Peptides against a protein of PDB entry 6GMG. Designs and how they scored, part 263

Target 1, 331 residues: chain A of PDB entry 6GMG
Amino acid sequence: DSDDRVTPPAEPLDRMPDPYRPSYGRAETVVNNYIRKWQQVYSHRDGRKQQMTEEQREWLSYGCVGVTWVNSGQYPTNRLAFASFDEDRFKNELKNGRPRSGETRAEFEGRVAKESFDEEKGFQRAREVASVMNRALENAHDESAYLDNLKKELANGNDALRNEDARSPFYSALRNTPSFKERNGGNHDPSRMKAVIYSKHFWSGQDRSSSADKRKYGDPDAFRPAPGTGLVDMSRDRNIPRSPTSPGEGFVNFDYGWFGAQTEADADKTVWTHGNHYHAPNGSLGAMHVYESKFRNWSEGYSDFDRGAYVITFIPKSWNTAPDKVKQGWP

## One batch from the design tools (peptide; made by RFdiffusion4, then SolubleMPNN)

Design b2_p20_8_s1 (from b2_p20_8, 14 letters changed)
Fold by OpenDDE base, seed 1:
Structure b2_p20_8_s1 (fold): chain B 331 residues (1-331), chain A 20 residues (1-20)
Amino acid sequence: as target 1 above (331 residues)
Amino acid sequence: SIEEELEQAYQSELDRLNSL
């Protein structure tokens, strides 16, 4: 019941965070303490600390998506998404593998499809593309210059993205970013923007017209990346959770993790920030908690999800929500 | 609305999964 969601109260700008708690390789804290850290570390606009606004606190209160929302400055649209899928592994396992004891054929196929995704390669692809975009942005003072630079970079790398349509989310992503058009943001100057990354976990079996088995165990053919580009068509993602396989079982519809623009080359050392649920301190769910996880802990996901996508968006360079280095926890 | 979709999404199960 959404009726129990509460906006966290304002925190004084100079209030320091309490120490985070270590939990299974993650750093954990309550949402109010994350606001304190955010104000000290991530709130800067043009080098000046900012108090988290009521609007930003309201966005944050929505849980895991709220963390990505407050740091990206917009609700996630998920249009420019990347993944990696091993088609040969999938085909070979289906041909030569066997269902486990008690596993249905549909459950087996769903599991094999899930296991055929490579989260690390998907993340690496998104980072590669973000790097190309950042080079294209660096000296571009209008959108036309950005697009020309982008096409040149893709041609030099012989990247399949060069063949995408001009209306593709790949080419339209910058112009569709609200902060790009804002006077205190990009002000229509691409060189003031940078590419950032977040991740979404979700369920493949969302087609209501499909079999019950696909809704319960996954759709092996859904949300695969296009060969060569790694682009995932997210148009069919409607935030529909996995269907229960037994009475009383329930699943969550999605999870979001914020990476930003960290420069750490080792994927395993990167930090992902995410929330557990919407903030309901007086409700059954309780207070929202924020986690800072290493890539391994983030990419493992949950049984609720069988897909992971790595999404590119843009923020102004004047924002400090996506620093080059992220420290896990506090202090 | 996007808000309605968000409110339905974040159920208690993430806490159960993180406590494992």
Scores: peptide ipSAE 0.028, ipTM 0.722, DockQ to the pose 0.347; fails the geometry check
Fold by OpenDDE base, seed 5:
Structure b2_p20_8_s1 (fold): chain B 331 residues (1-331), chain A 20 residues (1-20)
Amino acid sequence: as target 1 above (331 residues)
Amino acid sequence: SIEEELEQAYQSELDRLNSL
């Protein structure tokens, strides 16, 4: 029951973390210990360590989304999302492939669609776009200058995003970021902001008006990136989980992983921070745990999900929640 | 809640993976 969620207690600012534990190639710890690490490593505002506030601890307590929430400074809106989909692979496999033994046609199509997404290319696209945005931000002191710079960068790269409507989430993302408008944040100065990335795993078959098969096995046509841009329309993502295929089976609604702004060029060496569930130390689920996974372990996802999106948002450069380098675990 | 269901399933998958 959501009623069992508890806000983790405050940790002293100077309290050092206990060692993380290895877990299937991941570094794992309890939420309170992550708070300790966060205060030592990620809490910095203008170069000064900060104690995680009660509000931030409350956000964090929501589990996987809480990790992204506390580090991005806002609840994920998922409006500026990227993915990569191999349309040719999809079409060819549908045409030439066959369902496995016992696999329904709908299950086959859903699986083929899932397999036609390339998580690495999706992540690469998001990083590319984030880099373009960061260049556009660097010397822009108002939103108009940022937008002009962005259009110029896109034109120079012959990027299809240059053709997006001015109302597109791509162009509106900065102005819609609360921390951009905050006095202690961007203060309406784009040059004080930087682009950051997180990832969401979710289910494609969320349309309740669709067939039961799509809800159980995926909607092959849902949440595909637009050609050329890689943009995913996330407007239909309502956090609806996969429908059970058997009695007693249950699936989760989403997973969120925080990447931030790591500069590691090798995707496989990037670190993704995520939580398991909401913090319920006195409930059946128990205490929340935080994981730091390499890209391989993050991008693999779970059977609960058949889509992965890489989302761009913005944080103030004065925040250290998205450092250039992230170390997995502690020490 | 939607969040509760997600968290349970995710934990279950992690437990399964860690048990392998």
Scores: peptide ipSAE 0.025, ipTM 0.705, DockQ to the pose 0.145; fails the geometry check
Fold by OpenDDE base, seed 4:
Structure b2_p20_8_s1 (fold): chain B 331 residues (1-331), chain A 20 residues (1-20)
Amino acid sequence: as target 1 above (331 residues)
Amino acid sequence: SIEEELEQAYQSELDRLNSL
């Protein structure tokens, strides 16, 4: 059975989606039906519906990353990532806590580290930064003006990001966004762009030179946010999955969830769009499914992952892939 | 290639997600 990825066929522009199915608090549908929804809701360029192109369908067919890819317009680079880590909690739990029955020390430390990340605070930090960026973008007609505005905003808020190097992912993110440079995108005008957020779940124990225990149970010291900024160095993320802890066990390398630019203030009410696997309708994996999850269901993640990062990128304001309001499911 | 990384990445995670 060729586990070969297949590009979903084109859907007629006016084809309405079938109803989504409830799945463990999520709305679920097959990828082709998501394309229909996407064309009705998210496809708009300058207020006009667009059929999802073959290229976009191909991107989407890659699964969870495909959802973020098609909506952001670029493959995720994950350079501008945020998280929140409670160091005091971590230290206290390590000191005062004990391994559970049958839990190894390495497993205990990995678990405690995982539990010391606050997904809600990490998400909130990304939203805060995205808001600052959006203010800096609003009236900036060149990159220099954007950067000046950004520095002023950060200074006014006494934000530690003001001390980041000019070459940091924080300041370079806009210029490194392809759609910013596109004539039909930003056209080098920051005021035509907006900050958007997606999330990546991944494994901390990716260092091949580290102990087997770290690869199996997590590296407690890996992918922690920098104090003050909340920035996560993602340079060591190479999409290496968790190592099996038992024979026949396998883990997935990553998960991606698309948030965009929702304005819902309550994190728990925000909708995250993600896929399960690459589209293989004739293969063992089957057709790709797309999920729309509330933050709680997204942030819980899977045992495959012990890190969550919230990443900022940019899209043109003319795109409707990141609307202020996202409705879960269909209708 | 990005394609190879993507194919490997999605196969493992999504199988688990579907088994949940």
Scores: peptide ipSAE 0.027, ipTM 0.717, DockQ to the pose 0.430; fails the geometry check
Fold by OpenDDE base, seed 2:
Structure b2_p20_8_s1 (fold): chain B 331 residues (1-331), chain A 20 residues (1-20)
Amino acid sequence: as target 1 above (331 residues)
Amino acid sequence: SIEEELEQAYQSELDRLNSL
């Protein structure tokens, strides 16, 4: 029960982390030790190391979403989300493919849809867009200048995003970022901000009015990216987990992975930071653990989820929560 | 295999993934 959640205690600013442990190709540690690493590596504001505040520790304590929350500075809104879907593969497999032995038609369709998403291409698209945004942010000292720069960049690249409505999450994302408006953040100066990326894994079959089969096996038509832009409408994502397929089976509602602004060109070498569950050291769930995974481990996901989205948000350049290089584990 | 055991261990932890 969420009532068992505890805010991790403060860690001394100069306390060094203990070594991380290997866990299925990941680096894993308890949340308190991640706080120590965070303070040494990611806590910097204007080049000065900071102790993680009580508020930040509270955010972190919420589990996987907490890692993204503390590093982005806001609860994930997921409005500017990207994915890649192979429509031709999907159609071809539905037409010419066959259900596996014992697989229902709904299960087959859900699986084929899941397999038609390309997480690497989705991630690449988000990185491409983030790069365009970062160029548009450069030397833009007001939102109008940013938007003008963005439109020019998109036009130069012949990007379909240039045709998005001015009210689209694509164009409104910066203005809707709290840290952009903060005096010690962007202070309404786009050039003080940078684009960052996180990922969300979730279930497609969230429509309660849909068939039970869609809730159990996925909705093949849900949360597809728009052609050309790669934008995913996340408005129907309400953190509803997959429905059980057997008695006693339960699924989790989502997973979040923090990427930030790593410059590593090889997707397979990028590091994704995520948590398991809310911190309940005295409860049945136990202490929260934090994982640093390579892209291959992150993108594999879980049976709980059939969608992966890559989301862009913004943080102040003065924050070090999204460095160019992330080292997996400790030391 | 050790890999299978690690995968199972991780999956069991994921069953506890409850966040807001």
Scores: peptide ipSAE 0.030, ipTM 0.632, DockQ to the pose 0.044; fails the geometry check

Design b2_p20_8_s2 (from b2_p20_8, 14 letters changed)
Fold by OpenDDE base, seed 3:
Structure b2_p20_8_s2 (fold): chain B 331 residues (1-331), chain A 20 residues (1-20)
Amino acid sequence: as target 1 above (331 residues)
Amino acid sequence: SIEEIIQQGIQSQRDKLASL
């Protein structure tokens, strides 16, 4: 019950975290302890530690989305999303593969589509684009300069994103970022901002007008990246969970993982921060836990989801919520 | 509204790791 959600209490700024514990190859802690870590490591504004505000603690309390929310400074809009889909693999497997014993045709097609997404290539594409954006931001002191730089960078790389409309999420993402316009944020200066990445897991079969089979087993044609750009149209993502396949079965609507702006070149060594559920210490779900997972653990996802998108947004460079290096766990 | 989206998200949350 959403009514069981509680905002975690304030933690003293000087309170050190307790050690994280291993859980399923991840580092795990309770949300209150993550707040302590966050204050020590990620809270810095202009080089100064900050206590997590009540508003930020409230955002965090929403679970997996709350981790991304508190670190990005805004509720995820998911407009600038990337993925990689192997069309040849998909076609080949549909042609030459067969449903498993007890697997329906729709279930088979949904599974094959899910397996045709390459999470590593999707992540790499987002990192590539974020790098291009960061170069475009570096010496741009107004939005026009940023856009000009971005177009030049894309042209130099012969990137298909150069053909996107000026109103596309790709070009409009910066100006639509609240922290870009804030006096203590970007103050309308692109050079004060940096691109950051988070990931969303969600269900493809969200169309209410589609077949029940698509809602249960996935829509093989939904949320595919555009060829060349890797952009995913997220406009149809309404946070609708997978439909139950059996009585009593229930699925979660999404999962969010925060990456930020880590510079680790090896994808497998990157750390993704996410939450299990909203904070309900007095409810049936219990206290929210925060996990720091390696890419393998994050990208595996859950049966609740058959799509993964890697999303770019922006934060002020003065924030330390997206450092170059993220250490898993504590100490 | 964003508030509606947030509420919808909360209602669907569960211990994802417990289902593994």
Scores: peptide ipSAE 0.027, ipTM 0.729, DockQ to the pose 0.473
Fold by OpenDDE base, seed 4:
Structure b2_p20_8_s2 (fold): chain B 331 residues (1-331), chain A 20 residues (1-20)
Amino acid sequence: as target 1 above (331 residues)
Amino acid sequence: SIEEIIQQGIQSQRDKLASL
């Protein structure tokens, strides 16, 4: 019950975290200990450590989305999302593949569609775009300059994103970022901002007007990236979980993983920070845990989800929630 | 609304790793 959610208590600013524990190739800790790490490593504003505020602790308490929320400074809107889909693989597998024993046609199609997404290429596309955006931000002191720089960069690379509408999530993302407008944030200066990445896992079969089979096994045609740009239309994502296939079965509606702005070129070495559920220390779910996973562990996802999107947003450069290097666990 | 999204998110979350 949502009523069991509790805001974690404040942690002293000087309190060092306890060691993380290994869990399925990840580093794991309880949320209170993550707050301690966050205060030591990620809390810096203009080079000064900050205690996680009550508001930030409240955001964090919402679970996986809370990790992205506290680090990005806003609730994820997921508007600027990227993925990679192998259309040829999909078509070939549908044509030449066969349902497994006991697998329905709808289940087969849903599975083949899921398997036709390339998480690594989707992530790389987001990183590529974030890099272009960061170059456009670097010396731009107003939004107009940023947009001009961005268009030039895209033109030079012959990137299909150059053809996006000016009101698209791609071009509007910066001005729609609250921290860009904040005095202690960007203060309307693009050069004070940087692009950051998080990932969302979710279910494709969210259309209530579609067949029950699509809701149970996935919609093969939903949430595919646009050719050339890699943009995913997220407007139909309503945080609806997968429909149960059997009585008593339940699925989670989403998972969020925070990457930030790591510069590690090897995708497999990148660290993704995420939570298991909302913080309910006195409830049936128990305390929230935070995980720091390598890309392989993150991108594997769960059966609850058949889509992964890599989303770009922005944070002030003065924030240390997205450092160039993230170390897994503690110490 | 964001509030609706948050509420829905809270209600739908579970220990995902416990099911692995």
Scores: peptide ipSAE 0.028, ipTM 0.730, DockQ to the pose 0.484
Fold by OpenDDE base, seed 5:
Structure b2_p20_8_s2 (fold): chain B 331 residues (1-331), chain A 20 residues (1-20)
Amino acid sequence: as target 1 above (331 residues)
Amino acid sequence: SIEEIIQQGIQSQRDKLASL
């Protein structure tokens, strides 16, 4: 029941977190303790610690999306999303593969499609693009300069993104970022902003006009990246969960993981911060927990999802919600 | 709307780790 959501109370600015608990290769803590860590590590504006505001605590209370929300400063729009899909693998497996025992054709096709996505390559593509954007942001003091720099960078790299329409999410992402326009944020100065990354897991079979099989087992053709660019059209993502395959079965509609702007070159060593569910300390779900997972633990996902996207957005450089290094757990 | 997205998301959230 959405009515069970509670905003976590304020934590004193100087309150240190309790130690995180290891859980399945992750570091885990209750949301209140994450707030304490966040205030110590991520809250900084222009180098000064900040208490997490009531608004930020409210955003955080929404669960997995709340972690991304509080750190990015906006509810995820998912417009600038990247993935990697091996079309040859997909075609070959469909042609030469066979359904497993008890697996339907639709289930087989859905599984093969899911397995044809490469999470690591998708993440790497997003990091590559974020790096290009960061170079374009550097020394650009207006949007026009940023866009010109971006086009030049893309041309120099022979990147297919250079052919995107000027109205595409790729070119419009910065100007559509609220914090870019804020006086205490970017103040319309691109050089004050940096690109950051989060990930969304979701279900492909969201088309209500499609077959029941696609809703249950996935739509093999949905949410594929465009060739060359890696861009995923997220316009059809309506946060619709996987359809039950058995009576009483229910699936979650999405999961969000916050990466930010870590500089760790080894993808497997990167830390992804996410929540389990909305904060309901007096409800059936209980208190929200926050997890700091390694990439392998994050990218594994759940059976609830057959798509992963890596999304680029922007935050002010003055924010410390996306530091170069993220330490897993506490201390 | 964002509000609609949020509400839809909240209703679908659960402890995924506990359900595994």
Scores: peptide ipSAE 0.029, ipTM 0.738, DockQ to the pose 0.498
Fold by OpenDDE base, seed 2:
Structure b2_p20_8_s2 (fold): chain B 331 residues (1-331), chain A 20 residues (1-20)
Amino acid sequence: as target 1 above (331 residues)
Amino acid sequence: SIEEIIQQGIQSQRDKLASL
C-alpha cells in the first residue's frame, strides 16, 4: 500500500552525510542521509554537484527500485537481462536428488531450479557484455557506427550475441534509452554514453494459468537464460509476487540493486545499492533505508525470489551515478 | 534481527507502479 509514501525533503547541497551503520557486511542508512551522500558523490553532471531534484527524490522514495531509478535516470525496463543456468546440474539433481522431508515434488523442483542459477556467472556475463558495448560506444558518433562496432566486437569474440536480431533488446537498448536522446545527455552520440548494470530479483512462478504449485514454489522452466547468449526473456515478468503457502504469508514482487559501472575485478568486492521499502516515515513501515551491500549479500537474495537477472542499460558519461569505484558506507 | 527487519521491509515493497 503505497498510500503512505512520502517524498523525502530536499537536503542542502553542502550537507555532509552522517556515518552509515554497519550491519551483516552491509552499510545502512536512512534515505535522507543517502540523499546527502548522493549529492556529494553521485550527483555530478559534467563535474558539478547537483542537488537531488524533487522528481529524483520522488523516484527514490519508491524503495529498492527507486535507488536504481534515480541512478539510471529511468524506470527499469529490464529488457537486456542476463543470467547463468547450469542445465546439467539441474537435470542431474532432478534425476538423482530427492525431496527433503516434507518437501513436495513441486517444491523440490522449484528449489533445484533456483539452486541451478549461478549469480556470479550471471553477473560476469553482464559485465562482459557491458565491456563489449563500452568499446563499441567509444568512437561511435551515431547509432549506425555503434551497431557496426558492436557487431565487429562480437564477431571477434565469437559471441553468440552476434546472431541476435537487429530488433532484439540487445541492439535496440541504446536507442530506447531516453537519456541517449537528451541534449544534455547523449545527444544522439553513442560516444557520450556508457553501459551500466543493475540487478533484479523476482519470482519465476508468475503465470496465473499455471499450477498453484508453480506459483507457490517456482516455475523451474521460467526465466532461464538462452544458451550461448545468456539473455533472459523478461517479457513475462509482470512483477507478480510469490503466492503464499500459508494463510497470512505475503511476498514482495521484486528487489533491485544498483551496481553501475564499477571496475573492481573481484565480484565479491563490488558494492550494490538497494532500498528496503517505500518511504513512509509517518506510516507503519517507517522511513526508507538504503543499503550498500557486497555482492555476496546482494546475490543471496530472499525467499521471496527465485530468479536474479543482471540488466544492462545506459547513462551519459557526464553523470557520476556510476563511478568506477564505489565506497561502501560513509565515511 | 537486522535480517528480519530487512526481510520485513522488502516484503512491504509493493510498488503500485508495477501494476500500471
Scores: peptide ipSAE 0.027, ipTM 0.687, DockQ to the pose 0.089; fails the geometry check

